# Peptides against a protein of PDB entry 5EFW, part 6

Target 1, 141 residues: chain A of PDB entry 5EFW
Amino acid sequence: TTLERIEKNFVITDPRLPDNPIIFASDSFLQLTEYSREEILGRNARFLQGPETDRATVRKIRDAIDNQTEVTVQLINYTKSGKKFWNLFHLQPMRDQKGDVQYFIGVQLDGTEHVRDAAEREGVMLIKKTAENIDEAAKEL

## One batch from the design tools (peptide; aimed at target 1 I12 F24)

Design b1_p10_6_s2 (made by RFdiffusion4, then SolubleMPNN; from b1_p10_6, 5 letters changed)
Fold by OpenDDE base, seed 3:
Structure b1_p10_6_s2 (fold): chain B 141 residues (1-141), chain A 10 residues (1-10)
Amino acid sequence: as target 1 above (141 residues)
Amino acid sequence: MILENREKLK
């Protein structure tokens, strides 16, 4: 499918299902996080949180979901093996033709470093653009 | 990325 051809780090979640589970994960995302597809499909993505994950940033994500808005943050996440990485990601709702939220799209920047300044701005632009591409491709779902 | 929500969207 068009969605499967997008070679970026991303997931799609379904807020209409219990606990807003991941319903799609790109191959790159699985590679980065060290999880298999079977391990993460049907789960809420909060399993990537750990001891050093900033709770205030998590609250920003929660607020965005609750308010059905987009958000861009950097957050410490953990791989399956417990390895820490900086996750610069963009979250946005995908709406249907009626304007109702159908899915959430989460796109993570390639890389694991805490990016700043111009590099951060460039990364944000990239993941936002990617999210729009996923939005279009996800219409096939 | 990580998500957090308290209730299912209906």
Scores: peptide ipSAE 0.066, ipTM 0.685, DockQ to the pose 0.066
OpenDDE base, seeds 1, 2, 4, 5: peptide ipSAE 0.055, 0.053, 0.054, 0.048; ipTM 0.689, 0.695, 0.697, 0.672; seeds 1, 4 fail the geometry check

Design b1_p10_6_s3 (made by RFdiffusion4, then SolubleMPNN; from b1_p10_6, 5 letters changed)
Fold by OpenDDE base, seed 5:
Structure b1_p10_6_s3 (fold): chain B 141 residues (1-141), chain A 10 residues (1-10)
Amino acid sequence: as target 1 above (141 residues)
Amino acid sequence: MILENREKLL
């Protein structure tokens, strides 16, 4: 599919299913997180959180889901092996022709380093642009 | 008993 050709770290979730599970994960996302597709599909993405993940930042993500809004944050996540990485994360709703939320798109910046200032702003622009490309491609779902 | 961490997403 056109969606499968997007070489970026992303997931698509279904808020109409119990606990807003991941229904699609890119190959790059699987590589980043060290999980198989079978380990991820049908689960809520919270399994990437750990001891040093900022709970106030996670609450911002939760509030965005509940309010059906976009959010951009940077937080510590953990790979399957327990390695910490910084996740510059953008989430936005995908709406149908009626304006109802159909899915959420979650995009992660390429890399594992904490970014600040100009580099963070550039990363935010990139992941937002990527989310728009995914939104267009996912109309085929 | 896995305490369901009620926090959503990444």
Scores: peptide ipSAE 0.043, ipTM 0.656, DockQ to the pose 0.041
OpenDDE base, seeds 1, 2, 3, 4: peptide ipSAE 0.040, 0.041, 0.040, 0.043; ipTM 0.658, 0.670, 0.674, 0.652; seeds 1, 4 fail the geometry check

Design b1_p10_6_s4 (made by RFdiffusion4, then SolubleMPNN; from b1_p10_6, 5 letters changed)
Fold by OpenDDE base, seed 3:
Structure b1_p10_6_s4 (fold): chain B 141 residues (1-141), chain A 10 residues (1-10)
Amino acid sequence: as target 1 above (141 residues)
Amino acid sequence: MILENRKKLE
């Protein structure tokens, strides 16, 4: 499918299901996080959080979901093996033709470093663009 | 580590 052809780090969640579980994960995302598809499908993405994950940043993500808005943040996430990495993360709702939220799209920058300044701006632009591409492709779902 | 949240990707 068009969605499967997008070679970026991303997941799609379904807020219409209990606990807003992941319903799609790209191959790159699985590779980055060290999880298998079977391990994460049907689960809420909170398993990526850990001891050094900033709670205030997590709250920003929660607020965006609750308010059905987009947000872009950087936060510490953890792989299955416990390895820490910086996640430049963009979240946005995918709406149906009626304007109702159908899914949430989460995109992570390919890099794992804490990026600043021009590099951050470039990364943000990239992941936002990627999210839009996913939005279009996800219409096949 | 799973925390009490609804958020995505984390």
Scores: peptide ipSAE 0.040, ipTM 0.709, DockQ to the pose 0.049; fails the geometry check
OpenDDE base, seeds 1, 2, 4, 5: peptide ipSAE 0.037, 0.040, 0.036, 0.032; ipTM 0.681, 0.691, 0.688, 0.680; seeds 1, 2, 4, 5 fail the geometry check

Design b1_p10_7 (made by RFdiffusion4)
Pose (drawn by RFdiffusion4):
Structure b1_p10_7 (pose): chain A 141 residues (1-141), chain P 10 residues (1-10)
Amino acid sequence: as target 1 above (141 residues)
Amino acid sequence: GKVVHERIHQ
């Protein structure tokens, strides 16, 4: 299917279920994070977080979800085995024609450090186009 | 699908 042909890291969550769980995770996301589908489907994506994760940054994500809007941030995430990576993360809701939120889309791009300038602009462009591709691929669900 | 990784750099 088209959703499975999207070669990027992403997860989709359902805010209508308690605690906004993951209902779909990309093949690339699972292998990057070393988790399986059986391990993480039904879980909130906060399991990616740990000791060196910036709390205010996590707060900005919580607030954006509460307000049902988009957010782009960078933060430290961990794999299943505990390896650290920087995550250039973009979040956006999928809505129906009346504007009601159906799901959240999250797209991840791994790095070894915080990026800025042109490197950040390129990464943001990639993850925002991917989110639009995901929205278009999942509009009937 | 196909698994693809592009890492970001400064």

Design b1_p10_7_s1 (made by RFdiffusion4, then SolubleMPNN; from b1_p10_7, 7 letters changed)
Fold by OpenDDE base, seed 2:
Structure b1_p10_7_s1 (fold): chain B 141 residues (1-141), chain A 10 residues (1-10)
Amino acid sequence: as target 1 above (141 residues)
Amino acid sequence: GSIKHEFLKN
C-alpha cells in the first residue's frame, strides 16, 4: 500500500484503545529503534524513553495527546540496545470526516545531536510533511 | 476511506 511505501520513521497509534498503543510501525522505525514489529505493536511508545529523556518534553507530548492537538519536540530516545538518539518528533491527530480523532501519527527524525537553527526548521518541515503524507495514505485503506 | 486495525497491525 501507499502507507507501507513511505520510507520514513513513523508509527500510528490508537488513542481509543487502552494506553494509546502503536498499531502500525514503519520498517524504518523498526530499524531505527532496533525492535521487531511484534515487539512494539500493541505497546505505548514510551518504551523509547530513558534516563536522559526530558520529562517536561514528555509532558508536552502527553498534553498534546490529551488535548488532541499536534506537537513538535526534540527528545532523547533509546534503541533496544540502549543507544541514545535525538528524536525530532512530530505528533498529530488523524481525524475522520466528522472531525473525531481516530489515530495519532508520530514521525521521528533521528540524529546523534540536538538539531538547531536552520537544520531544525528543515527537519520540522520534513516531519510535518511526512505526517501529512501518512495521513493521506492511511485514508486509502 | 477508513483505515482498518487489521491492516495496520499486520
Scores: peptide ipSAE 0.031, ipTM 0.628, DockQ to the pose 0.034
OpenDDE base, seeds 1, 3, 4, 5: peptide ipSAE 0.027, 0.027, 0.030, 0.028; ipTM 0.634, 0.619, 0.639, 0.632

Design b1_p10_7_s2 (made by RFdiffusion4, then SolubleMPNN; from b1_p10_7, 7 letters changed)
Fold by OpenDDE base, seed 5:
Structure b1_p10_7_s2 (fold): chain B 141 residues (1-141), chain A 10 residues (1-10)
Amino acid sequence: as target 1 above (141 residues)
Amino acid sequence: GKIKFEFLKN
């Protein structure tokens, strides 16, 4: 499918199911996080969080979901093996023709460093554009 | 309706 051809780190979650589980994960996301698809699907994405993940940042993500809005943050995430990475993360709702939220799109840009200034702006533009592409591709299904 | 992804097909 067109969605599966998007070579970026992303997941799609279903807020209408208990605990907003991941219902789709890109191959790149699996490679980044070191999990298999079977380990990911049906789970809330919080398994990526760990000791150094900023709780206030996590709350921003939660609030965005609750309020059905988009958010862009940087936070520490962990791979299955426990490796830390800085995740420039963008989340936005996927709405149907009526405007109702059906899913959330989460896009991850991984890095070894917390990025600022031009690098951050560039990353934000990239992941937001990616999210729009995912939205369009997913609606074709 | 709902978009059918791999998880929903399982």
Scores: peptide ipSAE 0.042, ipTM 0.675, DockQ to the pose 0.030
OpenDDE base, seeds 1, 2, 3, 4: peptide ipSAE 0.040, 0.042, 0.038, 0.040; ipTM 0.672, 0.670, 0.663, 0.675

Design b1_p10_7_s3 (made by RFdiffusion4, then SolubleMPNN; from b1_p10_7, 7 letters changed)
Fold by OpenDDE base, seed 2:
Parts: structure tokens; C-alpha cells; sequence
Structure b1_p10_7_s3 (fold): chain B 141 residues (1-141), chain A 10 residues (1-10)
């Protein structure tokens, strides 16, 4: 299927541009975060962070980007209106045929509480599978 | 193919 038909919360960012801006956002992501597409395209995704976002967790995300690796974390994010939600977040690089990182895929699973154990494992499997679907769809463009 | 940038602010 095409990228735009994936009905999940996700963004694609371009680390080759200054500050790794969002270059694509799904409709579901916009609905979740309460932003318009025009408000978020060209921006770094850090606007989702707020006072209660754990800085150590954010550093894990930054390290993954710097090291060009994947990471899965849970962190507090904020909607445009200021509502908090627990974000089970997965980030992974999208590589070209030579193996070079071209983009990053970020997938968000929202929740009212921090999830653990079986619920977390199930969510992780879901967002990772989603990321793979996005990777496949994006490479067809 | 390449992902088309819908919008970039720089």
C-alpha cells in the first residue's frame, strides 16, 4: 500500500536537513497531536515535549539518531492544547540500497498510562511492524 | 524512488 494509506500515527524526518525536520506526517498523527500539517512540516518533533517529559528518555532518542540506530521508549508528550499522553514511541532509520541513512521513521502509540509487561510487548510489536510497513511504502516512492 | 518533501521550513 501507499504511504498515505497507512492509518497509524507516524512521521518521517530528514536528518540530512538542519535539525532533522519532519517531512511527512500521517493524518492520524495530526489528529492525535492536534496540529495541522502546515504547523509541523519542517519542524523538529521536539515540540511534543513538555515539563513532565523525561529528559533522560529524550537523550535516548537523540543518541539513537546520532548513532543511526533504532530505539523504543515511553515518554510523556503533549498535544497542541496541552493535554498529556503516554507515548510508546519507536524510531528507526530508513536506509538506501547502499545502507546509508536517508530518513527516520517515528511511530507513536498513545495511551492514558504507562504500559508494562504483556501490554507493552504487544504495543512494541505493533509499532515496530508499523515502522516496517512505512519503510516499505516509502521506498516505493 | 525518493520520498517527496511536502514542506520544509529553513
Amino acid sequence: as target 1 above (141 residues)
Amino acid sequence: GAIKHEFVKN
Scores: peptide ipSAE 0.029, ipTM 0.600, DockQ to the pose 0.032
OpenDDE base, seeds 1, 3, 4, 5: peptide ipSAE 0.022, 0.027, 0.028, 0.029; ipTM 0.595, 0.569, 0.571, 0.592; seed 1 fails the geometry check

Design b1_p10_7_s4 (made by RFdiffusion4, then SolubleMPNN; from b1_p10_7, 6 letters changed)
Fold by OpenDDE base, seed 5:
Structure b1_p10_7_s4 (fold): chain B 141 residues (1-141), chain A 10 residues (1-10)
Amino acid sequence: as target 1 above (141 residues)
Amino acid sequence: GKIKHEFLKN
């Protein structure tokens, strides 16, 4: 499918199911996080968080989900092996034809360091554009 | 939905 051909780090979650579990993960996401598809489908994406993940930033993500809005943040995430990375993360709702939220799209841009200024702006544009592409591709299914 | 049918775990 068009969705499967998007070569970026992303997941799709279902907020209408208990604890907003991942229902789709891109191959790149699996490679980044070092998890198998079987390990993550049906789980909340919080398994990426760890000791140094900023709780205030996590709350921003939670608020966006609760309010059914988009959010863009940077936070420390962890691979299965425990490797830390800075994740420029964008989340946005996917709505049906009636305007109701069906899913959330989460896009991850990984980096070894926190980014700011031009690098951050570039990354934000990239992950937002990616999210829009995912939204369009998913609606074609 | 359509995504679940195609991509949801097992």
Scores: peptide ipSAE 0.036, ipTM 0.661, DockQ to the pose 0.034
OpenDDE base, seeds 1, 2, 3, 4: peptide ipSAE 0.030, 0.036, 0.031, 0.035; ipTM 0.639, 0.651, 0.638, 0.655; seed 4 fails the geometry check

Design b1_p10_8 (made by RFdiffusion4)
Pose (drawn by RFdiffusion4):
Structure b1_p10_8 (pose): chain A 141 residues (1-141), chain P 10 residues (1-10)
Amino acid sequence: as target 1 above (141 residues)
Amino acid sequence: AIAPGDNDWA
C-alpha cells in the first residue's frame, strides 16, 4: 500500500484512545529504534525518552498536542538497547473536512548532534514533506 | 472527541 511505500521514519497515533497510543509504526522507525511492532503498538511514544532528554522540549510537545497544532523540535532519544541519538522531530494532526483531529503524525530524522543553519533547514523540509505524504496516504482511515 | 491522557511524546 501507499502508506507502506513511504520510506521514512514515522509513527501515527490515535488521540481518541486513552493516552494517545501508537497505531502504526513505519518499517524504518522500528529498525532504527530496535523495537518490534508487538512491542510498541498500543504504547505512547514517550518510551523514546530518557535521562539526557531535555524536559522543556518534551513540554513543548505536550503543549502542542494539548492545543492540537504542529511543532518542530530537536531532542535526545534512545534505542531499545540504550544508544543515544538526536531526533529532529515534526508533529502534526490529521483532520477531517470539518477540522476534527483524527490522528497525530510524527516524523523522525536521526542525527549525532543538534543541527542548525542549512543542515536544519534541509532536514525540516524533508520531514514536513513526508508528513504531508503520510496525511495524503491515510486520508480515508 | 480526544481522550485525556499522556502527551509527553517523542

Design b1_p10_8_s1 (made by RFdiffusion4, then SolubleMPNN; from b1_p10_8, 6 letters changed)
Fold by OpenDDE base, seed 4:
Structure b1_p10_8_s1 (fold): chain B 141 residues (1-141), chain A 10 residues (1-10)
Amino acid sequence: as target 1 above (141 residues)
Amino acid sequence: MLAPGERDYF
């Protein structure tokens, strides 16, 4: 689909379904994480976590979902083969015309380093802009 | 009650 082919790493999840599963994943996300689409659709995105994933950061993500707010964090994620990467991650709700949350948009910027200062600010601006673009594109479908 | 980690995401 058009949405699937957006050249950014992202997923869409459905908090109205049990365990807030991934219902959409971009081709780039699949390539990054080394999973097939069939392996991830219908699953909660927690499979990206591993031994070195900071639990306090994961809790921030959980709190944002529970509170239906956006969050931006950096955390260690893992590919299917077990490769670690630093994920500059942005999550935001996608709301309907009534203002109710329909989905969450998760955008991932992968890297080998925990980015700081100007590099972090640049990355944050990029992934937030990406999330807004996805939100608008999804509403047109 | 949910087990620890059941509500963790991403």
Scores: peptide ipSAE 0.293, ipTM 0.731, DockQ to the pose 0.328
OpenDDE base, seeds 1, 2, 3, 5: peptide ipSAE 0.234, 0.276, 0.252, 0.270; ipTM 0.750, 0.739, 0.746, 0.727

Design b1_p10_8_s2 (made by RFdiffusion4, then SolubleMPNN; from b1_p10_8, 6 letters changed)
Fold by OpenDDE base, seed 5:
Structure b1_p10_8_s2 (fold): chain B 141 residues (1-141), chain A 10 residues (1-10)
Amino acid sequence: as target 1 above (141 residues)
Amino acid sequence: SLAAGDRSYA
């Protein structure tokens, strides 16, 4: 599908289901996080968090979901093997023709360090553009 | 948070 052709780290979640589970994960996301698709689908993405994940940043994500808004943050995530990585993360709702939220799109840009300034701005532009491409492709879901 | 009502992602 068109969605499957997007070679970026992303997931799609369904807020209409209990606990807002992941319903789609890109191959790149699976490679990044070291999980299989079977291990990911049907789960809330909070499993990526760990000891050094900033709780205040997580609350920003939660608030965005609750308020059905977009958010961009950087936070520590963990692979299945326990390896830490900095996740420049963008989340935005995907809405139907009536304006109701159908899904959330999550895009991840991984790195070994927290990015700042120009590098951060560039990363943000990239993941936001990716999210828009996913939004268009996901209309087929 | 890992609370039952937490819907947070990533």
Scores: peptide ipSAE 0.211, ipTM 0.767, DockQ to the pose 0.369
OpenDDE base, seeds 1, 2, 3, 4: peptide ipSAE 0.203, 0.199, 0.207, 0.195; ipTM 0.765, 0.766, 0.772, 0.763

Design b1_p10_8_s3 (made by RFdiffusion4, then SolubleMPNN; from b1_p10_8, 5 letters changed)
Fold by OpenDDE base, seed 4:
Structure b1_p10_8_s3 (fold): chain B 141 residues (1-141), chain A 10 residues (1-10)
Amino acid sequence: as target 1 above (141 residues)
Amino acid sequence: MLAPGERDYA
């Protein structure tokens, strides 16, 4: 599918299902997080959080979901094996023709360090553009 | 760990 051809780290979630579960994950996302597709489909993405994940940042994500808005943050996430990585994360709603939220798109840019300044701006532009590409491709869902 | 049912994310 067109969606499968997007070679970026991303997931699609369904807020209309209990606990806003992941319904699609890119191969790159699985590789990044060290999970199989079977392990994550149907789960809320909170499993990526751990001891050093900033709770205030997580609240920003929660607020964006609740308010059906987009957000871009950086937070510590953990792989299945417990490895920490910095996640430059962008989330945005995907809306139907009526304007109602159908899905959320989450895009992850991973790194070994907190991204700052020009590198952060570049990363933000990239993940936002990726989200738009996913939005277009996901219309087939 | 955050409680199930919360609409948080990655």
Scores: peptide ipSAE 0.135, ipTM 0.747, DockQ to the pose 0.351
OpenDDE base, seeds 1, 2, 3, 5: peptide ipSAE 0.132, 0.111, 0.125, 0.125; ipTM 0.748, 0.737, 0.750, 0.741

Design b1_p10_8_s4 (made by RFdiffusion4, then SolubleMPNN; from b1_p10_8, 5 letters changed)
Fold by OpenDDE base, seed 5:
Structure b1_p10_8_s4 (fold): chain B 141 residues (1-141), chain A 10 residues (1-10)
Amino acid sequence: as target 1 above (141 residues)
Amino acid sequence: ALAAGERDYA
């Protein structure tokens, strides 16, 4: 499908299901996080968090979900093997024709270090553009 | 509102 052809790190979640579970994960996301698709589908993405994940940043994500708005943050995430990485993360709602939220789109840009200034701005532009592409492709869901 | 300590997406 068109969605499956997007070669970026992303997931789609369903806030209408209990605990807003992941319903789609890209191959790249699986490779990044070291999880199988079976291990991820049906789960809330909180499993990526760990000891050094900033709780205030996580709260920004939670607030965006509750308010059905977009947010862009950087936070420490962990692979299945426990390896830390910096996740430049963008979340945005996917709405239907009536304007109701159907899904959330999460895009991850991974790095070994926190990105700043021009590098961060460039990354943000990339993941936001990716999210828009996913939004168009995901209309088939 | 979620309980204190609740961790969400990503």
Scores: peptide ipSAE 0.163, ipTM 0.733, DockQ to the pose 0.329
OpenDDE base, seeds 1, 2, 3, 4: peptide ipSAE 0.182, 0.156, 0.161, 0.162; ipTM 0.758, 0.750, 0.766, 0.751; seeds 1, 3, 4 fail the geometry check

## One batch from the design tools (peptide; aimed at target 1 D14 R95 L141)

Design b1_p11_1 (made by RFdiffusion4)
Pose (drawn by RFdiffusion4):
Structure b1_p11_1 (pose): chain A 141 residues (1-141), chain P 11 residues (1-11)
Amino acid sequence: as target 1 above (141 residues)
Amino acid sequence: HLENVEYLMSL
């Protein structure tokens, strides 16, 4: 299917279910994070967080979800085995024609450090186009 | 809605 042909890291969550769980995770996201589908479907994506994760950054994500809007931030995430990576992360809601939120989309891009300038502009462009591709691919669900 | 969620999780 088209959703499965999207070669990027991403997860889709359902805010209408308690605690906004993951309902779909990309093949690339699972192998990057070393988790399986059985392990993480039904879980909130906060399991990616740990000791060196910036709390105010997590707070910006919390607020953006509460307000049902988009957010782009960078933060430290961990794999299943505990390896550290920087995550250039973009979040956006999918809405129906009336504007009601159906799902959240999250797209991840791994790095070894915080990026800025042109490197950040390129990464943001890639993850925002992918989110639009995901929205278009899932509009009937 | 639940059918769509199941569809996504079965992919």

Design b1_p11_1_s1 (made by RFdiffusion4, then SolubleMPNN; from b1_p11_1, 7 letters changed)
Fold by OpenDDE base, seed 3:
Structure b1_p11_1_s1 (fold): chain B 141 residues (1-141), chain A 11 residues (1-11)
Amino acid sequence: as target 1 above (141 residues)
Amino acid sequence: REESIKKLQSL
């Protein structure tokens, strides 16, 4: 499979399965988070959250899932070893030809620093474009 | 679950 080898941090989740589990993860995402693919597949992405993760930001993500909309946020996440990092995160639904939500695409910025102003805008543009590219690549689902 | 995963892994 070529999709997992795309050099971007991303996951695909299945909202039609219990608890919206990750069903696909890129190699880069595994490297970033320090998890194996086996450890991640079938789990809700909330395992990346920890003590300093802002709960209001998490609620924005949950609301986007529930409302079947896209969202872009920055939040604290944690690697398997417990390392804290800022995640500029974009989530959007993948829809079928009828417009029904099939999956969600989650993209994380490569250099996960807390970014502001112009750097944030550039990062947002990048992760949104990445999500669109993944949507096109995964459209055969 | 496995069907969705298999489909993605085939891409």
Scores: peptide ipSAE 0.118, ipTM 0.785, DockQ to the pose 0.413
OpenDDE base, seeds 1, 2, 4, 5: peptide ipSAE 0.109, 0.084, 0.111, 0.093; ipTM 0.782, 0.761, 0.785, 0.771; seeds 1, 2, 4, 5 fail the geometry check

Design b1_p11_1_s2 (made by RFdiffusion4, then SolubleMPNN; from b1_p11_1, 7 letters changed)
Fold by OpenDDE base, seed 5:
Structure b1_p11_1_s2 (fold): chain B 141 residues (1-141), chain A 11 residues (1-11)
Amino acid sequence: as target 1 above (141 residues)
Amino acid sequence: REASIEKLKSL
């Protein structure tokens, strides 16, 4: 499966560059967030955060980046126009053949509500599976 | 390929 054919909300970032900028964004992600590709490429994804974004949750994301691990959280994000949405977010490293981290894959499941229980579990399974698909597709570039 | 994919390849 090619990367461009994955019809999900996701970004790929490069932690080897200053401030871990976005280097790829899916069309769906652009539609969700209301940004153009030019507006977000080369930027850190923190522009999605706003006043009601939980800082402790953001720290979990930062810690995962620093520790080169995966994490799944749910947080408030904002569109360009300032609309709030709940983001069930999964982040995982993409490693090369040597095991070194090359990129991070971020997958977003958007919703108007904070999901719990079975709905959350289902969403987590979906975004994790999506991340695996992205990992495989990115390795074919 | 779209611009973002080309950027990914270049990095």
Scores: peptide ipSAE 0.062, ipTM 0.725, DockQ to the pose 0.181
OpenDDE base, seeds 1, 2, 3, 4: peptide ipSAE 0.052, 0.061, 0.029, 0.028; ipTM 0.722, 0.722, 0.587, 0.642; seed 3 fails the geometry check

Design b1_p11_1_s3 (made by RFdiffusion4, then SolubleMPNN; from b1_p11_1, 7 letters changed)
Fold by OpenDDE base, seed 4:
Parts: C-alpha cells; structure tokens; sequence
Structure b1_p11_1_s3 (fold): chain B 141 residues (1-141), chain A 11 residues (1-11)
C-alpha cells in the first residue's frame, strides 16, 4: 500500500482504544527502535521512554493527546537494547470527514542527534510533511 | 474512506 511505502519512522495509534496503543509501525521505526512488530503492536508508545527522558516533555505529548492537538518536541528515547537517542517527534491527530479524531500519527526524525536552530526547523518541516503524507495514505486504506 | 484498525494492524 501507499502507507507501507513511506520510508520514514512513524507509528499510528488509536486513541479510541484503552491507553492509545500503536496500531501500525513502519519498518524504519522498528529498525530504529530495535523492536519487532509483534512486540509493539497494541502497546502504548511510552516504552520508548527511560531514565533521562524529560518528564515535562512527556507531559506535553500527553496533553496533546488529551486535547486532540498536534505537538512537536525533542526527547530522549531508548532502543530495546537501551541505546539513548534524541527523538525529534511530531504528533498530530488524524481526523475523519466529520472532523473527529480517529488516530494519531507519530513521526520520528531519521537522525538521532539533538538538533537546534536551522537544523531543527528543517527537521520539523520534514516530519510534519511526512505526517501529512501518512495521513493521506492511511485514509486510503 | 478511513483506514480500519484491523487493516492497519494487518500491514
């Protein structure tokens, strides 16, 4: 499908299910995080968090989910093996034709370095564009 | 029109 052909790090979650579980993960996301698809489907994405993950940033993500809004943040995430990486993360709701939130799209920048200034702006533009592509592709399923 | 949960999980 068009969705499966998007070669970026992303997940789709279902806020209508308990604990907003991941219902889709890209192959690149699995490679980045070192998890199998079976390990993450049906789970909340919080398993990426760890000791150095800023809790205030996590709260921003939680608030965006609760308020059904988009958010873009950078936070420390961890692979299955415990490797830390900086995740430039964009989350946005996927809405139906009535405007109701059906899913959330989460996109992670390909790079694992903390980015600032122009590099951050470029990364944000990229992951937002990716999220829009995912939104379009997912709605065709 | 909208992707279903089952469709997404099956990808």
Amino acid sequence: as target 1 above (141 residues)
Amino acid sequence: RQASLEKLKSL
Scores: peptide ipSAE 0.112, ipTM 0.786, DockQ to the pose 0.561
OpenDDE base, seeds 1, 2, 3, 5: peptide ipSAE 0.074, 0.075, 0.048, 0.083; ipTM 0.744, 0.747, 0.673, 0.760

Design b1_p11_1_s4 (made by RFdiffusion4, then SolubleMPNN; from b1_p11_1, 6 letters changed)
Fold by OpenDDE base, seed 3:
Structure b1_p11_1_s4 (fold): chain B 141 residues (1-141), chain A 11 residues (1-11)
Amino acid sequence: as target 1 above (141 residues)
Amino acid sequence: REESIEKLKSL
């Protein structure tokens, strides 16, 4: 079983490359966003943003990258065809044995509707657990 | 970049 075939929406990015490009995307993520793997690899994930994407939320993501920390947010994203969806998104650094950041893992909730209260808490727990599982699977990088 | 991508795909 390959990492890309894990039935979760996720990407891995490389902050050591210019503009922190996506270097890995799951099949589920491609299906969600309506992009091919060729269209996504080597690009910064900002192509998912559009007119209604909250810029303050985007800044929180940028700050997490810059500070090498995790963040969990909900933001409006857009598919290739221009369909708007709510993305419950978790981002965390993947660290080596020395504690240095090697990559970032980004996870998107499967049923990407705007969620609140208990549903949001459950979604957050799920995407965080997913990120940890991906970290364990990808630790051989 | 390509090396990292290939390594990830092999996992």
Scores: peptide ipSAE 0.049, ipTM 0.723, DockQ to the pose 0.405
OpenDDE base, seeds 1, 2, 4, 5: peptide ipSAE 0.056, 0.060, 0.031, 0.049; ipTM 0.739, 0.739, 0.647, 0.725; seeds 1, 2, 4 fail the geometry check

Design b1_p11_2 (made by RFdiffusion4)
Pose (drawn by RFdiffusion4):
Structure b1_p11_2 (pose): chain A 141 residues (1-141), chain P 11 residues (1-11)
Amino acid sequence: as target 1 above (141 residues)
Amino acid sequence: THMENVAYLMS
């Protein structure tokens, strides 16, 4: 299917279920994070967080979800085995024609450090185009 | 319909 043909890291969550769980995770996201589908479907994506994760950054994500809007941030995430990576993360809601939120889309791009300038602009462009591709691929669900 | 779509995505 088209959703499965999207070669990027991403997860989709359902805010209408308690605690906004993951209902779909990309093949690339699972192998990057070393988790399986059985392990993480039904879980809130906060399991990616740990000791060196910036709390105010996590707060910006919490607030953006509460307000049902987009956010782009960078933060430290961990794989299943505990390896550290920087995550250039973009979040956006999918809405129906009336504007009601159906799902959240999250797109991840791994790095070894915080990026800025042109490197950040390129990464943001890639992850925002991917989110639009995901929205278009999942509009009937 | 919504729960069917969720099951589809989680399959």

